# Peptides against a protein of PDB entry 5HB3, part 48

Target 1, 150 residues: chain A of PDB entry 5HB3
Amino acid sequence: RQMQDRCMSEYNQRIRNAPEGSIDPFRMACYKIIGRCDLSNRSLDGLQTDVNDWIWLQFNLARETDRSLELAGESYGLAELQASIREIGLKHFPKTAAEDTNGSFGMFFYLQILAGMFEQAIAYLYPFSYVDAVHFAIALTYYGLLRPVD

## One batch from the design tools (peptide; aimed at target 1 K91 H92 N102 M107)

Design b1_p29_7_s2 (made by RFdiffusion4, then SolubleMPNN; from b1_p29_7, 18 letters changed)
Fold by OpenDDE base, seed 5:
Structure b1_p29_7_s2 (fold): chain B 150 residues (1-150), chain A 29 residues (1-29)
Amino acid sequence: as target 1 above (150 residues)
Amino acid sequence: MEKEHEELAELYEKVKEELVKKLKELLSS
């Protein structure tokens, strides 16, 4: 609760004081995920709203397909989308901090989170930002989205 | 900062295109 309140306070302060679109999308994603800040706003400030909306739409469609396929026995669902995201990650995103030239690791982290790949997302983020990975891991665990390895 | 934003935007578009392509392939399969 204290962390969420602090996150909300910082989020509100930044939104009020920062020029529109000046907030780092990765940082904004952190605020939204960890602090549950402005979850109703599906747009990440600084990310093209169109891309975010499209990604959300695809995930919703994948979930609906998964339900329909569970009934129809067809093989397209969230699992296939997740597999596609993994392949995209291997092809287009840095694997190590040394390979990261433009800070794009945050984008792939975000994609994995949106796809419900929480364990993989944290594992991926860890070598780039230890502190952020730990914070996300704590938050995801708190919300029951990350299963602690017993 | 603007250059970095442009590079990220380009990457987003590439990723989007690839995702769409893969989804279409999966749906047609």
Scores: peptide ipSAE 0.094, ipTM 0.631, DockQ to the pose 0.054
OpenDDE base, seeds 1, 2, 3, 4: peptide ipSAE 0.081, 0.047, 0.087, 0.054; ipTM 0.622, 0.579, 0.624, 0.589; seeds 3, 4 fail the geometry check

Design b1_p29_7_s4 (made by RFdiffusion4, then SolubleMPNN; from b1_p29_7, 19 letters changed)
Fold by OpenDDE base, seed 5:
Structure b1_p29_7_s4 (fold): chain B 150 residues (1-150), chain A 29 residues (1-29)
Amino acid sequence: as target 1 above (150 residues)
Amino acid sequence: MEKEHEEFYELYKKVEKKLIEELTKLLNS
């Protein structure tokens, strides 16, 4: 908590008072990740990132914490991440195999799996690749992550 | 939230483009 409070304080001070262009993006990223400050903005400004960095960041920020310890409106947990992934899927990924032109369904499947959306992931994958969906379903069931329907 | 979704999309599109290009090269070699 003390570290988080310090990070938040320093983060807020720097974003408000630092001259433009003088802010170390890496330092700011550290404050955001460690201090969980300004979770309404989950981007790492000034850093060159790729999709893996984005994914990593979202999952690192998506922590189940006592919301009472966070600033109002700055709660970000697994539920919010799952909601975000769902929305990304709705907006940017194919809904059916017929809509798939470049095999992008795999990325959305991957995101859902990472987010623990196992049932949705399998359901999504099924029309694109029956065999793969079955294999993943078996594996997920084996690990107790997917419950068989009785 | 919408901004983040678009950020992901843009980042993914960069990767997707590269992957498609590489796969195309491999298939045509």
Scores: peptide ipSAE 0.241, ipTM 0.740, DockQ to the pose 0.356
OpenDDE base, seeds 1, 2, 3, 4: peptide ipSAE 0.222, 0.228, 0.229, 0.232; ipTM 0.724, 0.727, 0.731, 0.732; seed 1 fails the geometry check

Design b1_p29_8 (made by RFdiffusion4)
Pose (drawn by RFdiffusion4):
Structure b1_p29_8 (pose): chain A 150 residues (1-150), chain P 29 residues (1-29)
Amino acid sequence: as target 1 above (150 residues)
Amino acid sequence: EEAAVDKHFADFFAEMAETRAEMEEMAAE
């Protein structure tokens, strides 16, 4: 309780609202991770990072809590992460094979799998490659990670 | 947050397009 309060306040007063270009970029990153500061802006600004670093941070900052009482601030768990993956899908990725030329649909399928959006990931992949969708569903069903129809 | 998403996926799509163009040039040779 103490450390979360001290770390959150320290980050707001002496880093976010501090002179720009003064604070080490990695240090700000270390505070965002360790203290989960500013879950509203889950980015790695000031660092040479790629899409995989961004993806990693989304999961790294995610935490699951019993759905019984409040958290300090706004919650960020698998549910909120999935909601974020969904909007990225509508905005940046195609739904039909006609909209895809480069083979990028695989990235969104990969994102949905990471987030545990198994039903949605298979349904998304089928129109691009029914063969792979059929077999990935078999792999998931074998371990019990695909909700079937009654 | 959204600005980082737009940047990273723009870079990813540009890298995919460049890889596809390089594969077409190699196949033509």

Design b1_p29_8_s1 (made by RFdiffusion4, then SolubleMPNN; from b1_p29_8, 20 letters changed)
Fold by OpenDDE base, seed 4:
Structure b1_p29_8_s1 (fold): chain B 150 residues (1-150), chain A 29 residues (1-29)
Amino acid sequence: as target 1 above (150 residues)
Amino acid sequence: MDEAVDRLLAEYHARLEAAKAAAEAAAAA
């Protein structure tokens, strides 16, 4: 708690008071990651990042802790992340194999898997790559993560 | 939707398209 408070304090102070261009984006990233500061902005501003960095950050920020204990009135958990992934899917990824032009379906599958959306991920992957979908389905079933509909 | 992720995914798609184009060019040679 003390560390989080300190991170939030420093984060807010720098955002408000630091001269333009003087903010070390890496330092700010550290505050965001460690302190979960400013959960409304779940991005690493000023850094060259990719989708992997983004999703990694989302998982680091997502917590299922008691909302009552969260210092920030902002709750961000797995459910919110999953909702974001769904929205991303609708906007940025092919819905059907016929819409696939560049093979990006794999990335969306990956994001869904990371977010624990196993059934949806397999269902999504199936029309794009049957073989891969089956392999993942077997693995997920083995670990008890996939619940096939009876 | 987070504007940041929109940009990142746009860049991702652009990279994929570039890679595809390069592969097609290589196959045609």
Scores: peptide ipSAE 0.444, ipTM 0.852, DockQ to the pose 0.728
OpenDDE base, seeds 1, 2, 3, 5: peptide ipSAE 0.436, 0.440, 0.432, 0.436; ipTM 0.848, 0.851, 0.847, 0.849

Design b1_p29_8_s2 (made by RFdiffusion4, then SolubleMPNN; from b1_p29_8, 23 letters changed)
Fold by OpenDDE base, seed 4:
Structure b1_p29_8_s2 (fold): chain B 150 residues (1-150), chain A 29 residues (1-29)
Amino acid sequence: as target 1 above (150 residues)
Amino acid sequence: MDKTVDELLSKYHAKLAAENAKKALEEAL
């Protein structure tokens, strides 16, 4: 807790007072990840990142903690991440196989799986890749992560 | 949804499209 408080203090100080371009983005990333600073901004500015980096960050920031111990703006858990993934799906990914031009459906499937949205992931994948959907469904069912409908 | 993820996904789609185009070209040669 003390370390987090220090990180937050330093993070805020640097954001406010540091000259433009003088902030080490990696240092800021460390404050973000370790200190969970400024969770309203769940991105790493100044770094060249990709979707994988983004999702990795989201999972690192997502915590199921006692909300009573966190500031309202710092509450970010799996539910919020899942909501974000849903929004991403609606905006950035094909909804049907007919809309799929580049095979990007796999990424959205991947994001859903990572977020624990197993039923939704399988349902989404099925029209794009039947075989893959079945294989994943079997595996997820085997591990008790997918609830099959009787 | 933040601007960052939108940009990242846009880049992802662009990259994927480019890769597919390259693959198609290679298959045609």
Scores: peptide ipSAE 0.424, ipTM 0.854, DockQ to the pose 0.746
OpenDDE base, seeds 1, 2, 3, 5: peptide ipSAE 0.414, 0.414, 0.406, 0.419; ipTM 0.850, 0.849, 0.846, 0.852

Design b1_p29_8_s3 (made by RFdiffusion4, then SolubleMPNN; from b1_p29_8, 19 letters changed)
Fold by OpenDDE base, seed 5:
Structure b1_p29_8_s3 (fold): chain B 150 residues (1-150), chain A 29 residues (1-29)
Amino acid sequence: as target 1 above (150 residues)
Amino acid sequence: MEATIDRLLSEYHQKLAEKREEAERLEAE
């Protein structure tokens, strides 16, 4: 708690008072990740990142804790991340195999799997790659992650 | 939706398109 409070204080102080360009983006990233500062902005400004970096950050920020116990005063959970992934899917990924031009469906499948959206992921993958969808469904079922409807 | 992920995904799609075009070019040679 003390560390997080200090991180939050330092983060806020630097955001407000530091001259432009004087803030170390890596330090700010540390405050974001460790201190959970400014969860309304779930990005790492000033750093070159990719989709994998973004999703990694989201998972680190998404806590499976009671929101009332969030020390940073801000809350971000898996449910919010899953909602974001759904929105991303609607905006940035093909809905059908006919719409797929570049083979990007795999990335959206990957994001859904990471977010624990297993049923949705399999349902999404099925029209793009039947064989892969079946294989993943079997594996997920074996590990108890996919619940077949009885 | 967060502007950062929109940008990152746009870049991702662009890179995929470029790779596809390159692959098609190489197959045509």
Scores: peptide ipSAE 0.388, ipTM 0.825, DockQ to the pose 0.734
OpenDDE base, seeds 1, 2, 3, 4: peptide ipSAE 0.383, 0.386, 0.380, 0.390; ipTM 0.823, 0.825, 0.822, 0.828; seed 4 fails the geometry check

## One batch from the design tools (peptide; aimed at target 1 N41 R42 K91)

Design b1_p30_1 (made by RFdiffusion4)
Pose (drawn by RFdiffusion4):
Structure b1_p30_1 (pose): chain A 150 residues (1-150), chain P 30 residues (1-30)
Amino acid sequence: as target 1 above (150 residues)
Amino acid sequence: AAATALAEARAAQYNAMMKAEEARLRAEAA
């Protein structure tokens, strides 16, 4: 309780609202991770990072809590992470094979799998490659990670 | 050569998507 309060406040006063270009980029990153500061802006600004670093951070900052009482601030768990993956799908990725030329649909399928969006990930992949979708569904069903119809 | 060009086009797209999501999160956090 103490550390979270001190770390959150310290980040706001002495880093976020501090002179720009003065604070080490990695240090700001360490505070965002350790203290989960500013869950509203889950980015790695000031660092040479790629899409995998961004994906990692989304999961790294995610935490699951019992759905019984409040958290300090806004919650960020698998549910919120999935909601974010969904909007990225509509904005940046195609739904039909006609919209895809480079083979990028595989990235969105990969993102949905990471987030545990198994039903949606298989349904998304089938129109691009029914063979792979069929077999990935078999792999998931074997371990019990695919909700079937009654 | 064609497979390398497709890989490079996909990597550029993923990086543009990631920068667009960072910019959106930064605008919403302001």

Design b1_p30_1_s2 (made by RFdiffusion4, then SolubleMPNN; from b1_p30_1, 23 letters changed)
Fold by OpenDDE base, seed 1:
Structure b1_p30_1_s2 (fold): chain B 150 residues (1-150), chain A 30 residues (1-30)
Amino acid sequence: as target 1 above (150 residues)
Amino acid sequence: SMAAKLEEERKKFAQEVADDVAKELKEKAA
């Protein structure tokens, strides 16, 4: 607790008082990941990252902790990550095969699988690729990961 | 008000990530 409080204090002080571009982005990343500072901002400013780096960060930040001990705004779990992925899907990914111009449906399917949204992932994939959806559904059922869709 | 601010920040982040993903997909497709 004492170390976390110190990290939060240093992080907030640096964000507020340091000139723009003067802060080491790796140091700030350490404060975010270890100190769980400013979890509402789930990006790493000043670092070049790809989708794999982003999803890795999201899972590290989305810890199921005792929410009663965390300040409001610093408590994020898997549910918040899943909500974010759902919103990304609604805005930026094709909803039907007819809307798919770039073959981007596979990336959204991938993100849903990583986030444990198995039933939604299969339902999403089905209109794009029936064969692939069936294969994944069989595999997920075998491992007990697929829930009944209402 | 705090819940509303958190939701707004979440939405902003979702948009940023979506834009980054879209950019990456475009670059891979080129």
Scores: peptide ipSAE 0.023, ipTM 0.449, DockQ to the pose 0.033
OpenDDE base, seeds 2, 3, 4, 5: peptide ipSAE 0.020, 0.024, 0.020, 0.022; ipTM 0.464, 0.505, 0.467, 0.493; seeds 3, 4 fail the geometry check

Design b1_p30_1_s3 (made by RFdiffusion4, then SolubleMPNN; from b1_p30_1, 16 letters changed)
Fold by OpenDDE base, seed 4:
Structure b1_p30_1_s3 (fold): chain B 150 residues (1-150), chain A 30 residues (1-30)
Amino acid sequence: as target 1 above (150 residues)
Amino acid sequence: SAAAARAEAVAKQAQEIADAVAAELKAKAA
């Protein structure tokens, strides 16, 4: 807790007082990840990141913490992450194969899978690739991750 | 709401990623 408080203090101080672009982006990332500072901002400014880095960040920030114990600091759980991913999907990813001009459907499928949104992921993938959707459904079922829809 | 702000931030990042992925895919197809 003391470390977290210190991180938050330093983070806030630096954001307020440091000249633009003068802050080490890696340091800021540390504050965000370790100190859980400014969880409303899910990006890491000044860092060149790929999708894997981004998703890693999202999962690290989405710590399953007992809300009852979170007396201090920001929380961002799996539920919030899932909600965010849903929102992203609605706004930025194709809903049908006809809308998919760049093959990005796979990325959204991937994000949903990583976020544990298995049923939704399969449902999403189905119109793009029936065969793949079935294969993943079988695999997820095998691992006990897919809840059978009655 | 805080949740909405978070979603927007993530969405923005996702869009950037999507654009990057699209560019990469185009480059590979080429």
Scores: peptide ipSAE 0.030, ipTM 0.465, DockQ to the pose 0.036
OpenDDE base, seeds 1, 2, 3, 5: peptide ipSAE 0.022, 0.021, 0.022, 0.025; ipTM 0.483, 0.472, 0.475, 0.454

Design b1_p30_1_s4 (made by RFdiffusion4, then SolubleMPNN; from b1_p30_1, 22 letters changed)
Fold by OpenDDE base, seed 1:
Structure b1_p30_1_s4 (fold): chain B 150 residues (1-150), chain A 30 residues (1-30)
Amino acid sequence: as target 1 above (150 residues)
Amino acid sequence: SAAAEREAKRKALAEEIAKEVAEELKEKAA
């Protein structure tokens, strides 16, 4: 608690008082990840990141902790992340093979797998590649990650 | 109000993800 309070204080002080462009983006990232500061902003300003970095950040910031126990009142869990991924899928990724012009379906499949949305990922992949969907389903079942739909 | 704020935050996050995905797709196409 004391460390978190200190991190939050330093983070807020820097945001308010630092001249524009003088803030070390890596330091700010540390405050966000370790100190749980400003969790409403899920980006790392001033850093070049890709989708993998972004997902990694979201998982680190997502905690399946009881919201009532979080000091800052800023909670973001796995459920919220999964909801965001679903929304992105509906808006930005092909739903059928006929809509796939750029072969981007694989990226959305990957995002769903990373988010632990295994059943949905397999269901999504199935119309694009039956063979691949079956292979992934077998593998996920082997590791006990896929719940067979009875 | 709290529910509306949570939904707004979720929407903002979805838009951010979409932007990152779009940029990555552009980089791969280039």
Scores: peptide ipSAE 0.123, ipTM 0.659, DockQ to the pose 0.033
OpenDDE base, seeds 2, 3, 4, 5: peptide ipSAE 0.028, 0.024, 0.077, 0.022; ipTM 0.499, 0.526, 0.585, 0.514

Design b1_p30_3 (made by RFdiffusion4)
Pose (drawn by RFdiffusion4):
Parts: structure tokens; C-alpha cells; sequence
Structure b1_p30_3 (pose): chain A 150 residues (1-150), chain P 30 residues (1-30)
């Protein structure tokens, strides 16, 4: 309780609202991770990072809590992470084979798998490659990670 | 919102995500 309060306040007063270009980029990153500061802007600004670093941060900052009481601030768990993956799908990725030329649909399928969006990930992949979708569904069903119809 | 911010941040890496997606697709067909 103490450290979360001190770390959150310290970050707001003496880093976010501090002179720009003065604070080490990695240090700001360390505070965002350790203290989960500013869950509203989950980016790694000021660092030479790629899409995998961004993806990692989304999951790194995610935490699951019992759905019984409040958290300090806004919650960020698997549910919120999935909601974010969904909008990225509509905005940046195709849904039909005609919309895809470079083979990028695989990235969104990969994202949905990471987020545990198994039903949606298989349904998304089938139009691009039914063979792979069929077998990935077999792999998931074997371990019990695919909700079937009654 | 935070979701809109994530979409905007992910867009900075869209080219890299396309290349990675193509590599995943080639690996799946191999």
C-alpha cells in the first residue's frame, strides 16, 4: 500500500511533470513496469523498441484480481487486454483473403492466441487457411481450450 | 481512451507487425 502510493505519486510529480528530456527513458520505463504507473498509456516512449516490445508490455502490465472488490484506479487484466486486441484487429488487420496480400493476418491470429481469444482466433484464421485453423483447433480442443457448441 | 491509445501505439509498429505476420504464415504452411 505504501510503496504503490509513493511510487505512483513520485512518478506523476517528479517524472511525468518533470522537465522533458531530463529523465532517463529507461528509468521511466522501469517505473511504469514496477509500479504499474499510468496504465492508460502502455507504451515505451523514448526507447528503440519494436512490436514485440509493445505486445510484451501489454501483458506485463496486466494483472488478474478476484472480481469482488475495487482496485486503486482503473483495472487492467486479461479482459481489458482482449478488448484492446479486438480494436487493433478492426483497425489494422483484414478479415478476408482479398484484403491481405503480404500474409499479415498471421500476426493478428498470433495476438489473439496470446490473449487467450481462442474461439475468435480460430474463426479468424479459417478464411485465410482452413487447414491450419482446423489443426490448431484440434491442438486446443485436446487440452480443453476451445469452447464447443452444444 | 486507453484502448484508443493502444491502437494508436500499435499503429507505429504496423509495418513490423506485417512482416512478423508474414513470417508466422510461412512457418504455419511449412
Amino acid sequence: as target 1 above (150 residues)
Amino acid sequence: SAVEQDVANFGKYLAQAEEKGAAITRAMHS

Design b1_p30_3_s1 (made by RFdiffusion4, then SolubleMPNN; from b1_p30_3, 15 letters changed)
Fold by OpenDDE base, seed 3:
Structure b1_p30_3_s1 (fold): chain B 150 residues (1-150), chain A 30 residues (1-30)
Amino acid sequence: as target 1 above (150 residues)
Amino acid sequence: SRIENDVENFGKFIEEAEKKGAEIMKKLLS
């Protein structure tokens, strides 16, 4: 708690007072991860990161607790992450095979599965790979993870 | 908003990947 409070204090001070881009990216990363600072912007700018790092960060910061129990005062859980994934999909990933120029549909399917968005993931995969979608649906149903869709 | 920030941040990864891909293709075609 003490360390977290200190991180939050320093983060807020630096973000207000330090010249833009002058703060050590590693230090900022520590503030975000340990202090859970600025949960509205969950990125590690200034560091060489990839999509895997982004995924790791999102899930590490997500908490399944009530807002009142969050020390940072900001709530960020799985539901919020799922909402972001949905919007990411709408903007950055193909909707149909015809739109798939880079074969990136698999990445979005992967993101949805990681986020527990099983029904949506299967529905998304279906037009790209019918066989795979059906097989995943069967498997997810077997493990009790897939619910009936209207 | 939080969601808008996430979308934008993720978009940067896509852009970077595309840029790297383009560079690789350029090298292959040269």
Scores: peptide ipSAE 0.324, ipTM 0.791, DockQ to the pose 0.208
OpenDDE base, seeds 1, 2, 4, 5: peptide ipSAE 0.264, 0.323, 0.293, 0.322; ipTM 0.767, 0.793, 0.784, 0.790

Design b1_p30_3_s2 (made by RFdiffusion4, then SolubleMPNN; from b1_p30_3, 17 letters changed)
Fold by OpenDDE base, seed 5:
Structure b1_p30_3_s2 (fold): chain B 150 residues (1-150), chain A 30 residues (1-30)
Amino acid sequence: as target 1 above (150 residues)
Amino acid sequence: SRIDKDVENFGKYIEEAEKLGAEIMEKLRA
């Protein structure tokens, strides 16, 4: 909390006094990750990142708890991340097996699983790989993450 | 919206993501 408050204070001061883009990218990353500053832009501009970095960032910024309980000035909940992942899927990933050419569906399945979107993940995977979908459905059910239909 | 920005932001990684898709499935099966 103390570090978060410090980051928030510094961020607000620097944003008011510094030209746009003048803040060191590493420092900006600290403001976002530690201080949860400027969560409207969940990117690390000026730093070379890959998809794993993106995943890490989104899930670390997201909170499983109620936004009202967050100590940070800005909030970003898991539900919002799930909504983002849904829209990412709609725009960037195949919707049917016919649209898939290189197995990219695996990435979207993975993202949904990470986000706890288990029912959606299984439903999505099913047309691409029946066997895999059934396998994961059984496993998720076993661990209580997927409820069987009555 | 924030969601729209996320979608756009992820777009930077789509080529990499597409390549990793098959690898992810293989790893999950192992």
Scores: peptide ipSAE 0.563, ipTM 0.939, DockQ to the pose 0.747
OpenDDE base, seeds 1, 2, 3, 4: peptide ipSAE 0.533, 0.324, 0.548, 0.306; ipTM 0.926, 0.784, 0.935, 0.780

Design b1_p30_3_s3 (made by RFdiffusion4, then SolubleMPNN; from b1_p30_3, 16 letters changed)
Fold by OpenDDE base, seed 4:
Structure b1_p30_3_s3 (fold): chain B 150 residues (1-150), chain A 30 residues (1-30)
Amino acid sequence: as target 1 above (150 residues)
Amino acid sequence: SRIENDVKEFGKYIDQAKELGAKIMAELRA
């Protein structure tokens, strides 16, 4: 907690006094991850990142905490991430099997699963891979993550 | 908006994402 406060304090100070882009990228990353600073911008500019890094960052920053407990006045929880993933899907991934190329739909399915959007994930996967969707549905049901079909 | 930013940001990785998706599905089918 003290570390978080320190990060936030330093971030606020630097953002006011430092030219844009002058903050060390690694330090910025610390401010983002530990201090939860500027959660509206979850990019790590200045660092070479890949899609895995992006995924990791989003999910690690997401907190299921009472809004009143957020220090920075910014809340970023799983619900917000889920909303983003939904829109990412709509924008960047195939909506039908006919639109799919080389199984790219798998990524969106994966994101949805990671975000706990299980029913949506299964529903999405179904038209692309019936067998896989059924298998996942069974598995998710077994683990209590999906309600059985009546 | 935050969501719009996320969509835009993710878009930078779309090729990687699609490739990863293909890999995931390939592994699931194996």
Scores: peptide ipSAE 0.541, ipTM 0.928, DockQ to the pose 0.888
OpenDDE base, seeds 1, 2, 3, 5: peptide ipSAE 0.532, 0.539, 0.534, 0.540; ipTM 0.927, 0.928, 0.927, 0.928

Design b1_p30_3_s4 (made by RFdiffusion4, then SolubleMPNN; from b1_p30_3, 18 letters changed)
Fold by OpenDDE base, seed 4:
Structure b1_p30_3_s4 (fold): chain B 150 residues (1-150), chain A 30 residues (1-30)
Amino acid sequence: as target 1 above (150 residues)
Amino acid sequence: SRIENDVKEFGKHIEEAEKLGAKIMEELRK
């Protein structure tokens, strides 16, 4: 808490007072991750990041905490990430095997799994690779993460 | 909105990845 408060304080001060682009991107990242500062912007400006970095960041920022303890406007949990992933899927990933041109369906499946959207993930994967979907379904069921069908 | 921003940001990464992938595939075909 102390570290978080300090980060928030420094972040707010620097954002307001420092020239644009003068803040160390890595320091900014620390403010973001540790201090949970400005969670409305979950990008790391000034750093070249790829999709893996994005994924890592989103899931690290999506804290499973009591929302009542977070500042107004700074709440970001798994539910919010799940909502984003759902919309990402609708916009950027194939919905059917016929639409799949580059095999990107796996990435969306992966995102859904990471976000705990297991039923949706399996349902999505099945038309692309039924074998994999079945295998994952079995595994998820084994670990109690997927509800078995009657 | 927050979701819209996430969608846009992710989209940028996907586009970059696709470009890279296409480039790699092109090189592999040579």
Scores: peptide ipSAE 0.293, ipTM 0.774, DockQ to the pose 0.262
OpenDDE base, seeds 1, 2, 3, 5: peptide ipSAE 0.265, 0.270, 0.265, 0.276; ipTM 0.754, 0.758, 0.754, 0.761

Design b1_p30_4 (made by RFdiffusion4)
Pose (drawn by RFdiffusion4):
Structure b1_p30_4 (pose): chain A 150 residues (1-150), chain P 30 residues (1-30)
Amino acid sequence: as target 1 above (150 residues)
Amino acid sequence: AAEAAANEEKLSDEFWELYQQKMAEEAAEA
């Protein structure tokens, strides 16, 4: 309780609203991670990072809590992470094979799998490669990670 | 509400820019 309050406040007063270019980029990153500060802007600004670093941060900051009472601030769990993956799909990735030329649909399928969006990930992949979709569904169904129809 | 929407849009743009840069790097190495 104490540390979360001190860390959150310290980050707002003495880092976010501090002189720009003064605070080490990695230090700001360490506070965002350790204290889960500013869950509204889950980025690694000021660092040479790639898409995998961005993906990692989304999950790294995600925490699951019992759905019974409030959290300090806004919650960020698997549910919110999935909602974010969905909008990235509509905005940046195709749905039909005609919209894809480079083979990028695989990245969105990979994202949906990471987020546990198994039903949606298989349904998304089937139009691009039904063979792979069929077998990935077999792999998931074997472990019980695919909700079938009654 | 507006700030949350703007931040979420920024995150989507950053993800897409980083992905394009990574794909360009792999195409240059190939």

Design b1_p30_4_s1 (made by RFdiffusion4, then SolubleMPNN; from b1_p30_4, 26 letters changed)
Fold by OpenDDE base, seed 3:
Structure b1_p30_4_s1 (fold): chain B 150 residues (1-150), chain A 30 residues (1-30)
Amino acid sequence: as target 1 above (150 residues)
Amino acid sequence: SEEKEKKREEEHELLAKLLKEQLERLKKLA
């Protein structure tokens, strides 16, 4: 707790007092990830990131064991992440093969897999590629990651 | 809270941008 308090103090001081652009973005990232500072802001400013970086960050920030120590307003677990991914999918990705004009369905499938949404990922992939969906389903079942629906 | 809703929306917009950027990168590599 003392370490966290120190991190929070340093983080707040730097955000409030440091000139714009003078703070090392990697240092700020450390405060966020290790110190659990400012969890309401789930982005890393000043860093070039991609989807892989984003999902990695979200998983690190979505630590369920720390929920009891965090303010209710800053809590963000796996369920919230999965909900966000679902919403993004509904807004920005094809829902059927007929809507797929550029093959972007694979990106959404990938994102769902990364987020542990295995059943939904397979269900989503099925209308685009039956063969691929079956292969993934078999593999996921083998490793105990897929819950078969009876 | 309206503020929480706004923050969630901003997060979704960021994710959407990142996804679009990834798609563009993939298109260039294909």
Scores: peptide ipSAE 0.193, ipTM 0.743, DockQ to the pose 0.560
OpenDDE base, seeds 1, 2, 4, 5: peptide ipSAE 0.186, 0.190, 0.196, 0.188; ipTM 0.737, 0.740, 0.745, 0.742; seeds 2, 4 fail the geometry check

